# Peptides against a protein of PDB entry 5D63: the designs that were tried, part 234

Target 1, 292 residues: chain A of PDB entry 5D63
Amino acid sequence: SLRRGIYHIENAGVPSAIDLKDGSSSDGTPIVGWQFTPDTINWHQLWLAEPIPNVADTFTLCNLFSGTYMDLYNGSSEAGTAVNGWQGTAFTTNPHQLWTIKKSSDGTSYKIQNYGSKTFVDLVNGDSSDGAKIAGWTGTWDEGNPHQKWYFNRMSVSSAEAQAAIARNPHIHGTYRGYILDGEYLVLPNATFTQIWKDSGLPGSKWREQIYDCDDFAIAMKAAVGKWGADSWKANGFAIFCGVMLGVNKAGDAAHAYNFTLTKDHADIVFFEPQNGGYLNDIGYDSYMAFY

## One batch from the design tools (peptide; made by RFdiffusion4, then SolubleMPNN)

Design b2_p30_6_s1 (from b2_p30_6, 15 letters changed)
Fold by OpenDDE base, seed 3:
Structure b2_p30_6_s1 (fold): chain B 292 residues (1-292), chain A 30 residues (1-30)
Amino acid sequence: as target 1 above (292 residues)
Amino acid sequence: SSEVQAIRDMIARARAEHEAVLGKEVALAK
């Protein structure tokens, strides 16, 4: 079954993603097909899938940017019914905003069925142009029509997945303790992570003994990421991944504070030095404490 | 160094308090 998380949803037939037009929070904003750039944020094309308790394979889909929800207009079962952004809540009972999401017959892509109407989210005519219509359309789970098949590219990790990535890293001290602050984390591309670092002013910050040293840099970076998240996204129920670690060197005579994020495949962590903006597989310290 | 040990001691105390209050401490298991 599909896990709770943030997804970039891409058509199985053409290089088009499910896009909330202009990221607008207005009720009735069209959801359309739109081009995307791999390994970028794709601001209007991220969707938080929240599973509905006790309703198998059924979710709400919240646009991360607008904070509005995927909505089948009037819940109509008519082919060609508009799919729009609309105000809602994560655990709504409104069947216009409830979507059953299961694997298609190909075992890789998903189909998105409206819970009430039983119609499917359809990229009409497989149109790859920007602004192409996405609508509810008749169909079945076993049909092979790529207009109704979607790849769910996971853009977030759970706290458990983050924990697992840390556990696999060789630069963890035997006394390590981790503290999980949130449940689900959007993982940023390094380019975005770096841009946040630049915008924070840290590149121009002066290291000063004790009063503004490694821990201050590391915490400032985490604060900057947190603020960026709050300022960038209207949806709730997730955080932006940015960890803080305290580590000790092999000799045991020096300590350091630094950041870390996840690799593109979410399987490993990479260390980030907030004093110079560098990414490292080995920062020269073994972590005995992290919070993220 | 003494500084490193001082930090370790601080973290040890913080761990105990954090675990008791928030219950979010995760020990690394391999």
Scores: peptide ipSAE 0.021, ipTM 0.457, DockQ to the pose 0.055
Fold by OpenDDE base, seed 4:
Structure b2_p30_6_s1 (fold): chain B 292 residues (1-292), chain A 30 residues (1-30)
Amino acid sequence: as target 1 above (292 residues)
Amino acid sequence: SSEVQAIRDMIARARAEHEAVLGKEVALAK
């Protein structure tokens, strides 16, 4: 079963992703196929999948940028019916915005079926051009038409997954306590993380004993990431991953505050030094506390 | 050593302060 999370949804047949045109929040904004760049944010192409309680394999899909939802126009079962962005809520009962998402016959891609109409999200004619039509179209779960098959590239982690990644890291103190602040986290590419760091002014900030030292840098970085998230996305129900750690060195005579994020595969953490913008696998401290 | 103990005390104080602000670990879990 598909997990709650943020996904980049890519066609199985051509290098095209499900894109909300111009990221517009207007009702009726076309959802289209569009090219994408791997390992980047792809701003208009991120979707928060929220599972509907007590309805098997059924979700709403909220565009992260616009905060609007994938909507089958009038819930029509007619082939070629427009799929658009439309205002909605995560747990709506509107079948126009409810999507049953299950594995296709190939076992790796998914099909996206409208709950009401039973038609499928279709990249019409497999058109790889920017702005290509995405529509509801007749189909079955077992057919292999790549126009209706989609890879769900997970761009987020749950708090549990983040916790597991931390637990696997060798630089965690035996007395470690982690404090989970949110439930789902968009994981940023390092380039984006670094850019936020640069834009925060931290590179030019002066270290000053006690008054602006390691903890201030680390918290300022987290605040900057939080602000970036708030300013960048209209959807709710997720956070941007940026952790703060307090650690002690092996000698037990020094402590430090620093940040951390997740590796590309989301399996591990990498430490980030907000005083110099460095990424490290070993920052020289074992964390006894984190919040993220 | 005295320094090691000082760090242990620091950890204890830090935890106490953080828990006072953020709450217990279990309570913070989402």
Scores: peptide ipSAE 0.024, ipTM 0.475, DockQ to the pose 0.047
Fold by OpenDDE base, seed 1:
Structure b2_p30_6_s1 (fold): chain B 292 residues (1-292), chain A 30 residues (1-30)
Amino acid sequence: as target 1 above (292 residues)
Amino acid sequence: SSEVQAIRDMIARARAEHEAVLGKEVALAK
């Protein structure tokens, strides 16, 4: 069963992802196949899958950038019906925007079936060119046609998954308490995380005793990431992952405030020093507290 | 030691506020 989350959705046959053209919020904006760059954000190609309560394996798909939803035009069952971005809500009853998503016959990829029409999201002719048509097309769940098979690469973590990653880290103090601020977090690649850090002005900030020291740097980084998220995405119901930790060294005679994010595989945390922009597996402190 | 105490005080304040307002505290015993 597909979990709630943010996904990059890639065709199983060719190196093409589901892309909202130009990231436009206009009703009827084409959803198309488009090339992507691995380990980058791919701005117009991220989709928040929101499960519909009491409807098995059925979701809305909200484009993170535009805040609009994947929509089968007029809910038509005709092959070649356009799939577009359209205004909507996460828990809509509009069958044009409800998608049943289950494993394909290969057990790895997914198929995306419109709830009403029972047609499938299809990369027409398997066209790998930028702007290739994505449409509703006739099909079956057991059919092996790669035009209708999609890999769902999860780009986010739940708060529970973040907790689990923290829990397995060896640099957590016995008195640790964590405070979860949101339910789902987009995990940024380090390059993007670093760019936000640079743009925040922190690289040019001067450490000053008490008035602007470790806690100020760490909070400023989290604030910068939060603002970046608000400024970058129109969809709601998720946050950008950036944690703050307060820790003590092994000797118990020094304390520090720092940031952390998740590794690429989302299984572990990595510490980030906002005073110098460094990523560390061991920052030299055990965390008393985190909020994220 | 003064820095350590300052951090501990910060944690204590943050804990109190988060418990009261958010109710999303997770204790991790190791």
Scores: peptide ipSAE 0.022, ipTM 0.503, DockQ to the pose 0.088; fails the geometry check
Fold by OpenDDE base, seed 5:
Structure b2_p30_6_s1 (fold): chain B 292 residues (1-292), chain A 30 residues (1-30)
Amino acid sequence: as target 1 above (292 residues)
Amino acid sequence: SSEVQAIRDMIARARAEHEAVLGKEVALAK
């Protein structure tokens, strides 16, 4: 079954993603097919899937940028019914905004069925052009039509997945204690992470003994990422991944504070030095404490 | 070093406060 998380949803037939037009929060904003750039944020194309308790394989889909929800217009079962952004809540009972999401017949892609109408989210005519219509359309779960098949590319990790990634890393001290602050984390590409670092002013910050040293740099980076998240997205129920670690060197005579994020495949962590913006697989310290 | 130990002591105090207020603690021993 599909896990709670943030997804980039890509058509199985053409290189087009589900896009909220202009990222607008207005009710009735068209959801359309649009081109995307791999390994980038794709601002209007990220969707938080929230599973509905006691309703198998059924979710709401919240656009991260606008904070509005995927909505089948009037819940109509008519082929060609518009799919739009509309105000809503994560655990709504409105069947216009409830989507059953299960694997297609190919075992890799998903189909997205409206709970009420039983029609499927369809990239009309498989049109790969920007602004192509996405609509509810008749179909069945076993059909192979790529217009109704979607890849769900996971862009986030749960706190448990982050914990597992840390557990796999060799640079964790035997006395390690971690503190989990949130439940679901959008994982940024390094380019975006670096840009936040640059915009924070940290590249020009002066190291000063005790008054502004390693811990201040690390906390300032986390604060910058938090602010960036709050300023960039209107959806709630997720955080932006940026960890803080405290570590000790092998000799036990030096300590350091630094940041970390997740690798592209979400399987491991990479260390980030906020004093110089560097990414390292080995920062020279073993972490005895983290919060993220 | 004494400085490293002082840092660890501060963290130990912070852990006690954090567990109660700010988040879920996860222990990992290696």
Scores: peptide ipSAE 0.062, ipTM 0.502, DockQ to the pose 0.056

Design b2_p30_6_s2 (from b2_p30_6, 14 letters changed)
Fold by OpenDDE base, seed 3:
Structure b2_p30_6_s2 (fold): chain B 292 residues (1-292), chain A 30 residues (1-30)
Amino acid sequence: as target 1 above (292 residues)
Amino acid sequence: SAEIEEIRRKIEEERARLEAELGKKIALAK
C-alpha cells in the first residue's frame, strides 16, 4: 500500500507530472500535465498523500504549494470531468476529494481512482504538452492504458526512515541519542539546501569564540530551513528535513556542532558544515546527539 | 533563487489578505 508522504506524480507514458496550474489556491484551479526537472523542487507538482483511516488504499492529495486538494469536479463519473484544486481537509468525507490509489497491473505504476465516481485520473490523450488536460475517465484496474498509470516518486521520509538512515551511518557514537521533532520530512536537493544556507546570511557570518560558534551556525541553519519551509508551502502536516548533530572526535578531545541531511535515495545521511557550506561523508566527528 | 523569492512574496501577500479578511469579520461581530 502507498505510504503517507509527499510525492512527485509522473505519468507512466510520457514525461509529464501532475501539476496544479500556477500553484493557485483558487477553487477550481486546473490540474494539468506539465514538464518537470529531475532532482529539483517542482513547486507546483508535489502532493501530500494522507491515508484515510479505515478506508483501504484511499487518500486525499494535498498540493504542497497551494494547500488545496485534488478534486473531481462535482464528483461526476462522466469521462472528461475536470480534475481541479479545491479547498478541503486531509480527512474529508467529500468523495470528490477521496482517491483510491493502488498498483496497476504492471506492478510499478499506480492508478488513481476517485472514490465516489470510480473513474480514474487520466492524462487525456497522453498529451505531453504543458497544460495538458487531466480528467476523470472510465477505466479498470487491470487495463494497461498509460494515460491512467502514474509513478509515485517519494520526495519525503518518515521519522522512522530518517532514524534508520542515521543508524546505518558509521559516524555515530555509541552514546548517541536522537530526538525526533516531526513525523514526515520533505527532503531537499543539495542545491536547494545550499541556497537556503546562502540566503540565511551564514556564509558571511563571523565565527566568534562561544558567542557565535559551531552550535550557533548549526542552529541558525536549522532555523533558516524551518523558516524557508514556513514561507514556501501552504500545506501542513510535514516538515523540511534539516538535522542538527553534536559530535565528538575520535580522540575525544574536541566537540563540534553541525548539520546533516539525507542522500538522494533517502537511505543515508550526509553531513553539512554550516560554517562553509560543505557536504561531507565524514566530518571528523561521531555524533552523540541529534535532533531533526 | 529568484523564483523562490517571488513565491515567498506571493505567500506573504496572501497572508496579508487573509489577515485583513479576518479583521473585517471580527469588526462585524462587535
Scores: peptide ipSAE 0.009, ipTM 0.282, DockQ to the pose 0.013
Fold by OpenDDE base, seed 5:
Structure b2_p30_6_s2 (fold): chain B 292 residues (1-292), chain A 30 residues (1-30)
Amino acid sequence: as target 1 above (292 residues)
Amino acid sequence: SAEIEEIRRKIEEERARLEAELGKKIALAK
């Protein structure tokens, strides 16, 4: 079954993703097919899937940028019915905004069925053009039509997944204590993470003994990422991944504060030095405390 | 962030360009 999370949703037949036109929060904004750039933030193409309790395989889909929800216009079962962004809530009972999402017959892609109409989200004619129509269309779960098959590329991690990634890292001290602050985290590409670091002013900040040293740099980075998240996205119910660690060296005679994020595959952590913007697999310290 | 705002601006400009091109293609196809 599909997990709660943030997804980039890509057509199985052509290089097109589900896109909210202009990222607009207006009711009735068209959802369309649009090209995307791998390993970057595709601003209007990220969707938070929230599972509905006690309704098998059924979700709302919130556009991360606009904060609006995927909506089948009037819940109509007619082929060609518009799919739009519309105001809503994560646990709505409105069948226009409830989507049953299950694996297709190929075992890799998903199909997205409207809960009420039983029609499927369809890239009309498999059109790869930017702005191509996405609509509700008749179909079945077992047919192989790529117009109705979608890859769900997960762009976030749960707190449990982040915890597991930390636990696998060899640079964790035996006295380690971790504190989880949120439930779901958007994981940023390093390029975006670095840009936030640059924009924070930290590259020009002066190291000063005690008054502005390693812990201040690490906390400033965490705050900058938090602010970036708040300013960038209208959806709620997730955070931007940026951790803070305290570590001790192997000799036990020095301590350091630093940041960390997750690797592209979300399986491991990578350390980030906020004093110079460097990414390291080994920062020279073993973490005894983290919060993220 | 000023940089993020600039990125968003660039995205919107590209969308406008592509939509215009798509419009021309649709018009020619009719």
Scores: peptide ipSAE 0.006, ipTM 0.279, DockQ to the pose 0.009
Fold by OpenDDE base, seed 2:
Structure b2_p30_6_s2 (fold): chain B 292 residues (1-292), chain A 30 residues (1-30)
Amino acid sequence: as target 1 above (292 residues)
Amino acid sequence: SAEIEEIRRKIEEERARLEAELGKKIALAK
C-alpha cells in the first residue's frame, strides 16, 4: 500500500508532474501537467497523501502549497471531466475527493482512481506541455496506458524512517537518546536548506562564549526552518525536517551542538554546521541526543 | 568537564519535560 507522505507525482510517459495551476487556493483551480526540475522544490506539485481509515488504498490528496484537495468535478464519470483543486478536509467522505491509489500492471507506477466515479486521473493525450489538461477518464487497473500511470516520488520521511537513518550512522554515541517531535517530514534539498540558513541571518551572527554559541546557532537554524515551513505551505499534518544534535568528542572533554538533515535518498543523515553553513559526513562529535 | 556535565543534566531535565508534553498530546489525540 502507498504510505502516508508527501509525493511528487510524475507521469509515467512524459516528464510532466501533477501541478495545481499557480498554486491557487480558489475552488475550481485547474490541476494540470507541468514540467519540473529534479532535486528542487516544485512548489505547486507536492501532494500530501492521507490514507482514509478503514478504506483500503484510498486517500485524499492535499496540495502542499494551496492546502486544497484534488477534486473530480461533480464526481462525474464522463471522460474528460476536470480535475481541480477544491477546499476539503483530510478525512472527508466526499467521493469527489477520494482517490484509490494502487500499483499499475507494471508494478512500479500507480494509477489514481476516483473512488466514486471509478474513472482514472489522466494526462489527456499524454501532452507534455505546461498546462496540459488532467482529467478523469475511463480505464482499467490492468491496462498499460501511460496517460493514466503515475510515479509517486516520496519527498518526505516518517519519524520512523528518520530514526532508522540516525541509528545506522557511525557518529552516534552509545548513550544516544532521540526525541521525535512530528510524524512526517518534508526533506529539503540542500540548496533550499542553505537558503533558509542564509535568510535566517546566521551567516552574519557572531559567536560569543555561552551567550550565543553552538546551541544558539543550532536552535536558531531549527527555528528558521520551522518558520519557513509555516510561511511557505498552507497544508497541515507535516513538518520540515531539521534536526538538532548534541554531541561529544572522542575524548569526552568537549561538546558541540549542531544540525542535521537527510541525504537525497533519505537513507542517511548529513551533519550541518550552522556556524558556517557546511555539510559534513563527520562533524567530529558523536551524538548523545537529538530532537527533530 | 563539570560544565559539560551540567549542560547534560539540564538537557535531560528539559527532555523529560518535552517527552511528557508530547505524551500528553499523543494521549489527547487518541
Scores: peptide ipSAE 0.000, ipTM 0.366, DockQ to the pose 0.039
Fold by OpenDDE base, seed 1:
Structure b2_p30_6_s2 (fold): chain B 292 residues (1-292), chain A 30 residues (1-30)
Amino acid sequence: as target 1 above (292 residues)
Amino acid sequence: SAEIEEIRRKIEEERARLEAELGKKIALAK
């Protein structure tokens, strides 16, 4: 079963992603096929899949940018029915906004079926052009039509997955204690993470004994990421991943506060030094505390 | 190490907790 999370949803046939046109929050905004750039934030193309309790393999899909939901217009079963962004709630009973998502016959891609109409999300004619129509269309689960097959690229991690990544890292102290602040985290590309760091003013901040030292830098970075998240996205129910760690050196005579994020494959963590904006696999400290 | 195993255990427990919590949230949101 598809896990709760944030996904970039890509067509199996052509290099096109499910895009909310212009990221608009207006009811009836077209959802269209659009090109994307790998390893970047595709702002209008991120969808939070929220599983519906007691309804097998069924989700709402919330656009992260607009905060609106994928909606089959009037719930119509007619082929060619528009799929739009529309106001909604994560656990709605409105079948226009309920999507059953299961593996296709190829075992790698998914099909997205409207719960009510039983039609499928379709990239009409497999059109790879920007703005190509996405509509509800007749189909079956076993059909091999690539117009209705989608790869779900997971762009987020659960708190448990983040915890697992930390546990795999060799630079964890025996006294380690982690504190989880949220349930699901959007993982940023390093370029975006660095840009937030730059925009925070931290590159120009002066280290001062105790009054503005390592812990202040680390907390300021986390605050900057939090603010960026709040300012950038209208959807709720997720956070932006940016951790804070306290660590001790091997000699046990020095401590440091620093940040960390996840690698692209979400399997490992990488340390971030907020005093200079550097990414390191080894920051020279073993973490005895983290919150994220 | 024993420490890593303890962390792994806690991760599994936390995962179970979160799944249960999510279930509750979904029930409340209906």
Scores: peptide ipSAE 0.000, ipTM 0.288, DockQ to the pose 0.021; fails the geometry check

Design b2_p30_6_s3 (from b2_p30_6, 15 letters changed)
Fold by OpenDDE base, seed 2:
Structure b2_p30_6_s3 (fold): chain B 292 residues (1-292), chain A 30 residues (1-30)
Amino acid sequence: as target 1 above (292 residues)
Amino acid sequence: SEEIERIRRLLAESRAELEAVLGKKVALAK
């Protein structure tokens, strides 16, 4: 079963992703196939899948950038019906915006079926060109046609997954307490994380005893990431991952405040020093407190 | 913001708890 989360949705046959054209919030904006760059933020190609309560394997798909929803035009079952962005809500009853998402016959990719029409999201002719038509098309769950098969690459983690990643890290103090602030987190590539750090002004900030020291740097970084998230995305129901930790050294006589994020595979955490922008597997402290 | 203040309070409380466990004061290193 597909978990709630943010996904980059890639065609199983060609290197194209489901893209909301120009990231526009206008009703009727075409959803198209478009090229993507691995390990980057593909701005118009991120979709928040929200499961519908009590309706098995059925979701709304909210474009993270525009805040609009994947919509089958007029809910038509005709092959070639346009799939567009359209205003909506996460828990709508509009069958034009309800999508049943289940594993395909290959066991790795998914098919996306409109709840009402029972047609499938189709990259028409498997066209790999930018702007290629995506439409509702006749199909079955067991067909192997790659035009209707999609890989759901998860770009977010749940709070539980983040907690598990922290728990696996060897640099956690025995007194550790974690405070979870949100439920789902978009995980940024380090390059994006670093750019936010640069844009925050922190690289030019002067360390000053007590008045602007480690905790101020760490909190400022988290605030910068939060603001970046709010300014960048119109969808709701998720946060941007950026943690703050307090740690104690091995001798137990010094503490430090720092940030952390998740590794590319989301399995581990990596420490981030906001005073110099460095990423470290070992920052020299064991965390006794974190919030994220 | 109020949220920042709540965070600062949590940090302070956590530090106090650590100090209680360690039986000594812990200074911020940097």
Scores: peptide ipSAE 0.030, ipTM 0.595, DockQ to the pose 0.866
Fold by OpenDDE base, seed 3:
Structure b2_p30_6_s3 (fold): chain B 292 residues (1-292), chain A 30 residues (1-30)
Amino acid sequence: as target 1 above (292 residues)
Amino acid sequence: SEEIERIRRLLAESRAELEAVLGKKVALAK
């Protein structure tokens, strides 16, 4: 079963992703096939999948950038019916915006079926061109047509997954206490994380004893990421991953405050030093407290 | 050790302060 989360949705046949054209919030904005760049933020191609309670394998799909929802035009069962962005809510009863998402016959990709029409999201003719039509089309769950098969690349983690990543890290103190602030987190590529750091002004900030030292740098970074999230995305119900840790050295005679994020595979954490923008697997401290 | 217990108490107090600042309850991860 597909988990709640943010996904980059890629066609199984060609290197094309489900894209909301221009990231527009206007009702009726076309959803199209578009090229993507791996390991980057594909701004118009991220979708928050929200599971519908008590309806098996059924979700709304909210475009992260626009805050609008994937919508089958008029809920029509006609092959070639447009799939667009449209205003909506996460737990809508509108069948035009309800999608049953289950594994395809190949066991790795998914098919996306409209709940009402029972047609499938289709990259028409498998066209790999930017702006290629995505439409509702007749199909079955068991057929192997790659036009209707999609890989769901998970771009977020739950708080539980983040907790698990922290727990397996060797640089956690025995007295560790973690505090969870949100439920679902978009995980940024390091390049994006670094850019936020640069834009925050922290690279030019001066260390000053107590008045602006390690804790101030770490909190400022988290605040910058939070602001970036709020300014960049119109969808709600998720946060941007950026943790703060307080750590103690092995000797127990020095403490430090720093940030951390998740590795690409979401299985581990990597430490980030907000005073110099460095990423480290070992920052020289064991965390006794974290919040994220 | 007594030192470890002191740290644990301080962390508990820090949580209460954090919750006051945030205006909401903070879930314990560990």
Scores: peptide ipSAE 0.018, ipTM 0.410, DockQ to the pose 0.046
Fold by OpenDDE base, seed 4:
Structure b2_p30_6_s3 (fold): chain B 292 residues (1-292), chain A 30 residues (1-30)
Amino acid sequence: as target 1 above (292 residues)
Amino acid sequence: SEEIERIRRLLAESRAELEAVLGKKVALAK
């Protein structure tokens, strides 16, 4: 079963992703196939999948950038029916915006079936060109047509997954307590994380004893990431991952405050020093407190 | 602002708890 989360949805046949054209929030904005760059933020191509309670394998798909939802025009079962962005809500009852998402017959890709029409999201003709039509099309769950098969690349982690990543890190103190602030976190590439750091002004901030030292830097970084998230995305129901830790050295006589994020595979954490923008696997401290 | 203040309090409390556990003062080194 597909988990709640943010996904980059890529066609199984060609290097094309499901893209909301221009990231527009206007009703009726075409959803199209578009090229993408791996390991980057593909702004118009991120979708929050929200599972519908008591409806098996059924979701709404909210475009992260626009805050609008994947919508089958008029819920029509006719092949070639447009799939567009449209205003909606995460737990709508509108079958035009309800999508049953299950594994395809190949066991790795997914098919996206409209709940009402029972047609499938189709990259028409498998067209790999930018702006290629995506439409509802007749099909079956067992059909091997790559036009209707999609890889769901998870771009976020749940709080539980983040907690697990922290727990298995060797630089966690026995007194560790974590404070989870949100439920789902978009995990940024380091390049984006670094850019936020640069744009925050922290690189030019002067360290001053107690008045502006490690805790201030770490909190400022988290605030910067939060602001970046708020300014960048119109969808709700998720946060941008950026943690703050307070750690103690091995001698137990010095503490430090720092940030952390998740590795690319989301399995581990990496420490980030907001005073110099460095990423470290070992920052020299064991965390006894974190919030994220 | 309120959230930031809450976080600062958490940091301070965590430090105090650590000091209590360790039985000594912990300085913020950086």
Scores: peptide ipSAE 0.031, ipTM 0.593, DockQ to the pose 0.914
Fold by OpenDDE base, seed 5:
Structure b2_p30_6_s3 (fold): chain B 292 residues (1-292), chain A 30 residues (1-30)
Amino acid sequence: as target 1 above (292 residues)
Amino acid sequence: SEEIERIRRLLAESRAELEAVLGKKVALAK
């Protein structure tokens, strides 16, 4: 069963992802196939899947950039019906925007079926070109047609998953207390995380005893990431992952405040020093407190 | 601003708890 989360949705047959054209919030904006760059933010190609209560395997799909929802035009069952971005809500009853998502016959990819029409999201002719049509098309769950098979690459973590990653890290103090601020987190590539750091002005900030030291740097980084999130995405219901930790050294006589994020596979955390922009597996401190 | 202050308070409280466990004050080194 597909979990709530943010996904990059890639065709099983060709290197194309489900893309909201130009990231436009206008009703009727085409959803198309488009190339993507691995390990980067593909701005128009991220989708928040929200499960519908009491409707098995059924979701709305909200485009992170535009804040609009995947919509089968007029809910038509005709092959070739346009799939567009359209205004909506996460828990809508509009069958044009309800999608049943289950594993395909290959057990790795998914098929995306419109709840009302029972047609499937189809990369028409398996066209790998940018701007290729995505449409509702007749199909069955057991067909092997790659035009209707999609990989759902999870780009986010739940608070529970983040908590588990922290718990696995060897640099956590026995007195550790974690404070969870949100429920779902988009995990950024390090390159993006670093760019936010650079743009924040922190690289040029002067360390000053107590008035602007480690805690100020760490909080400023989190604030910068939060602002970046708010300025970059129109969708709601998620946060950008950036944690703050307080840690104590082995001797127990010195503390430090720093940031952390998740590794690419979301299984571990990596420490980030906001005073110099460095990523470290061991920052020299064991965390006794974190908020994220 | 209020949220930042709440976080600062939380940081201070967590530090105090750590200091209580360790039986000594912990200085911020950086």
Scores: peptide ipSAE 0.030, ipTM 0.628, DockQ to the pose 0.806

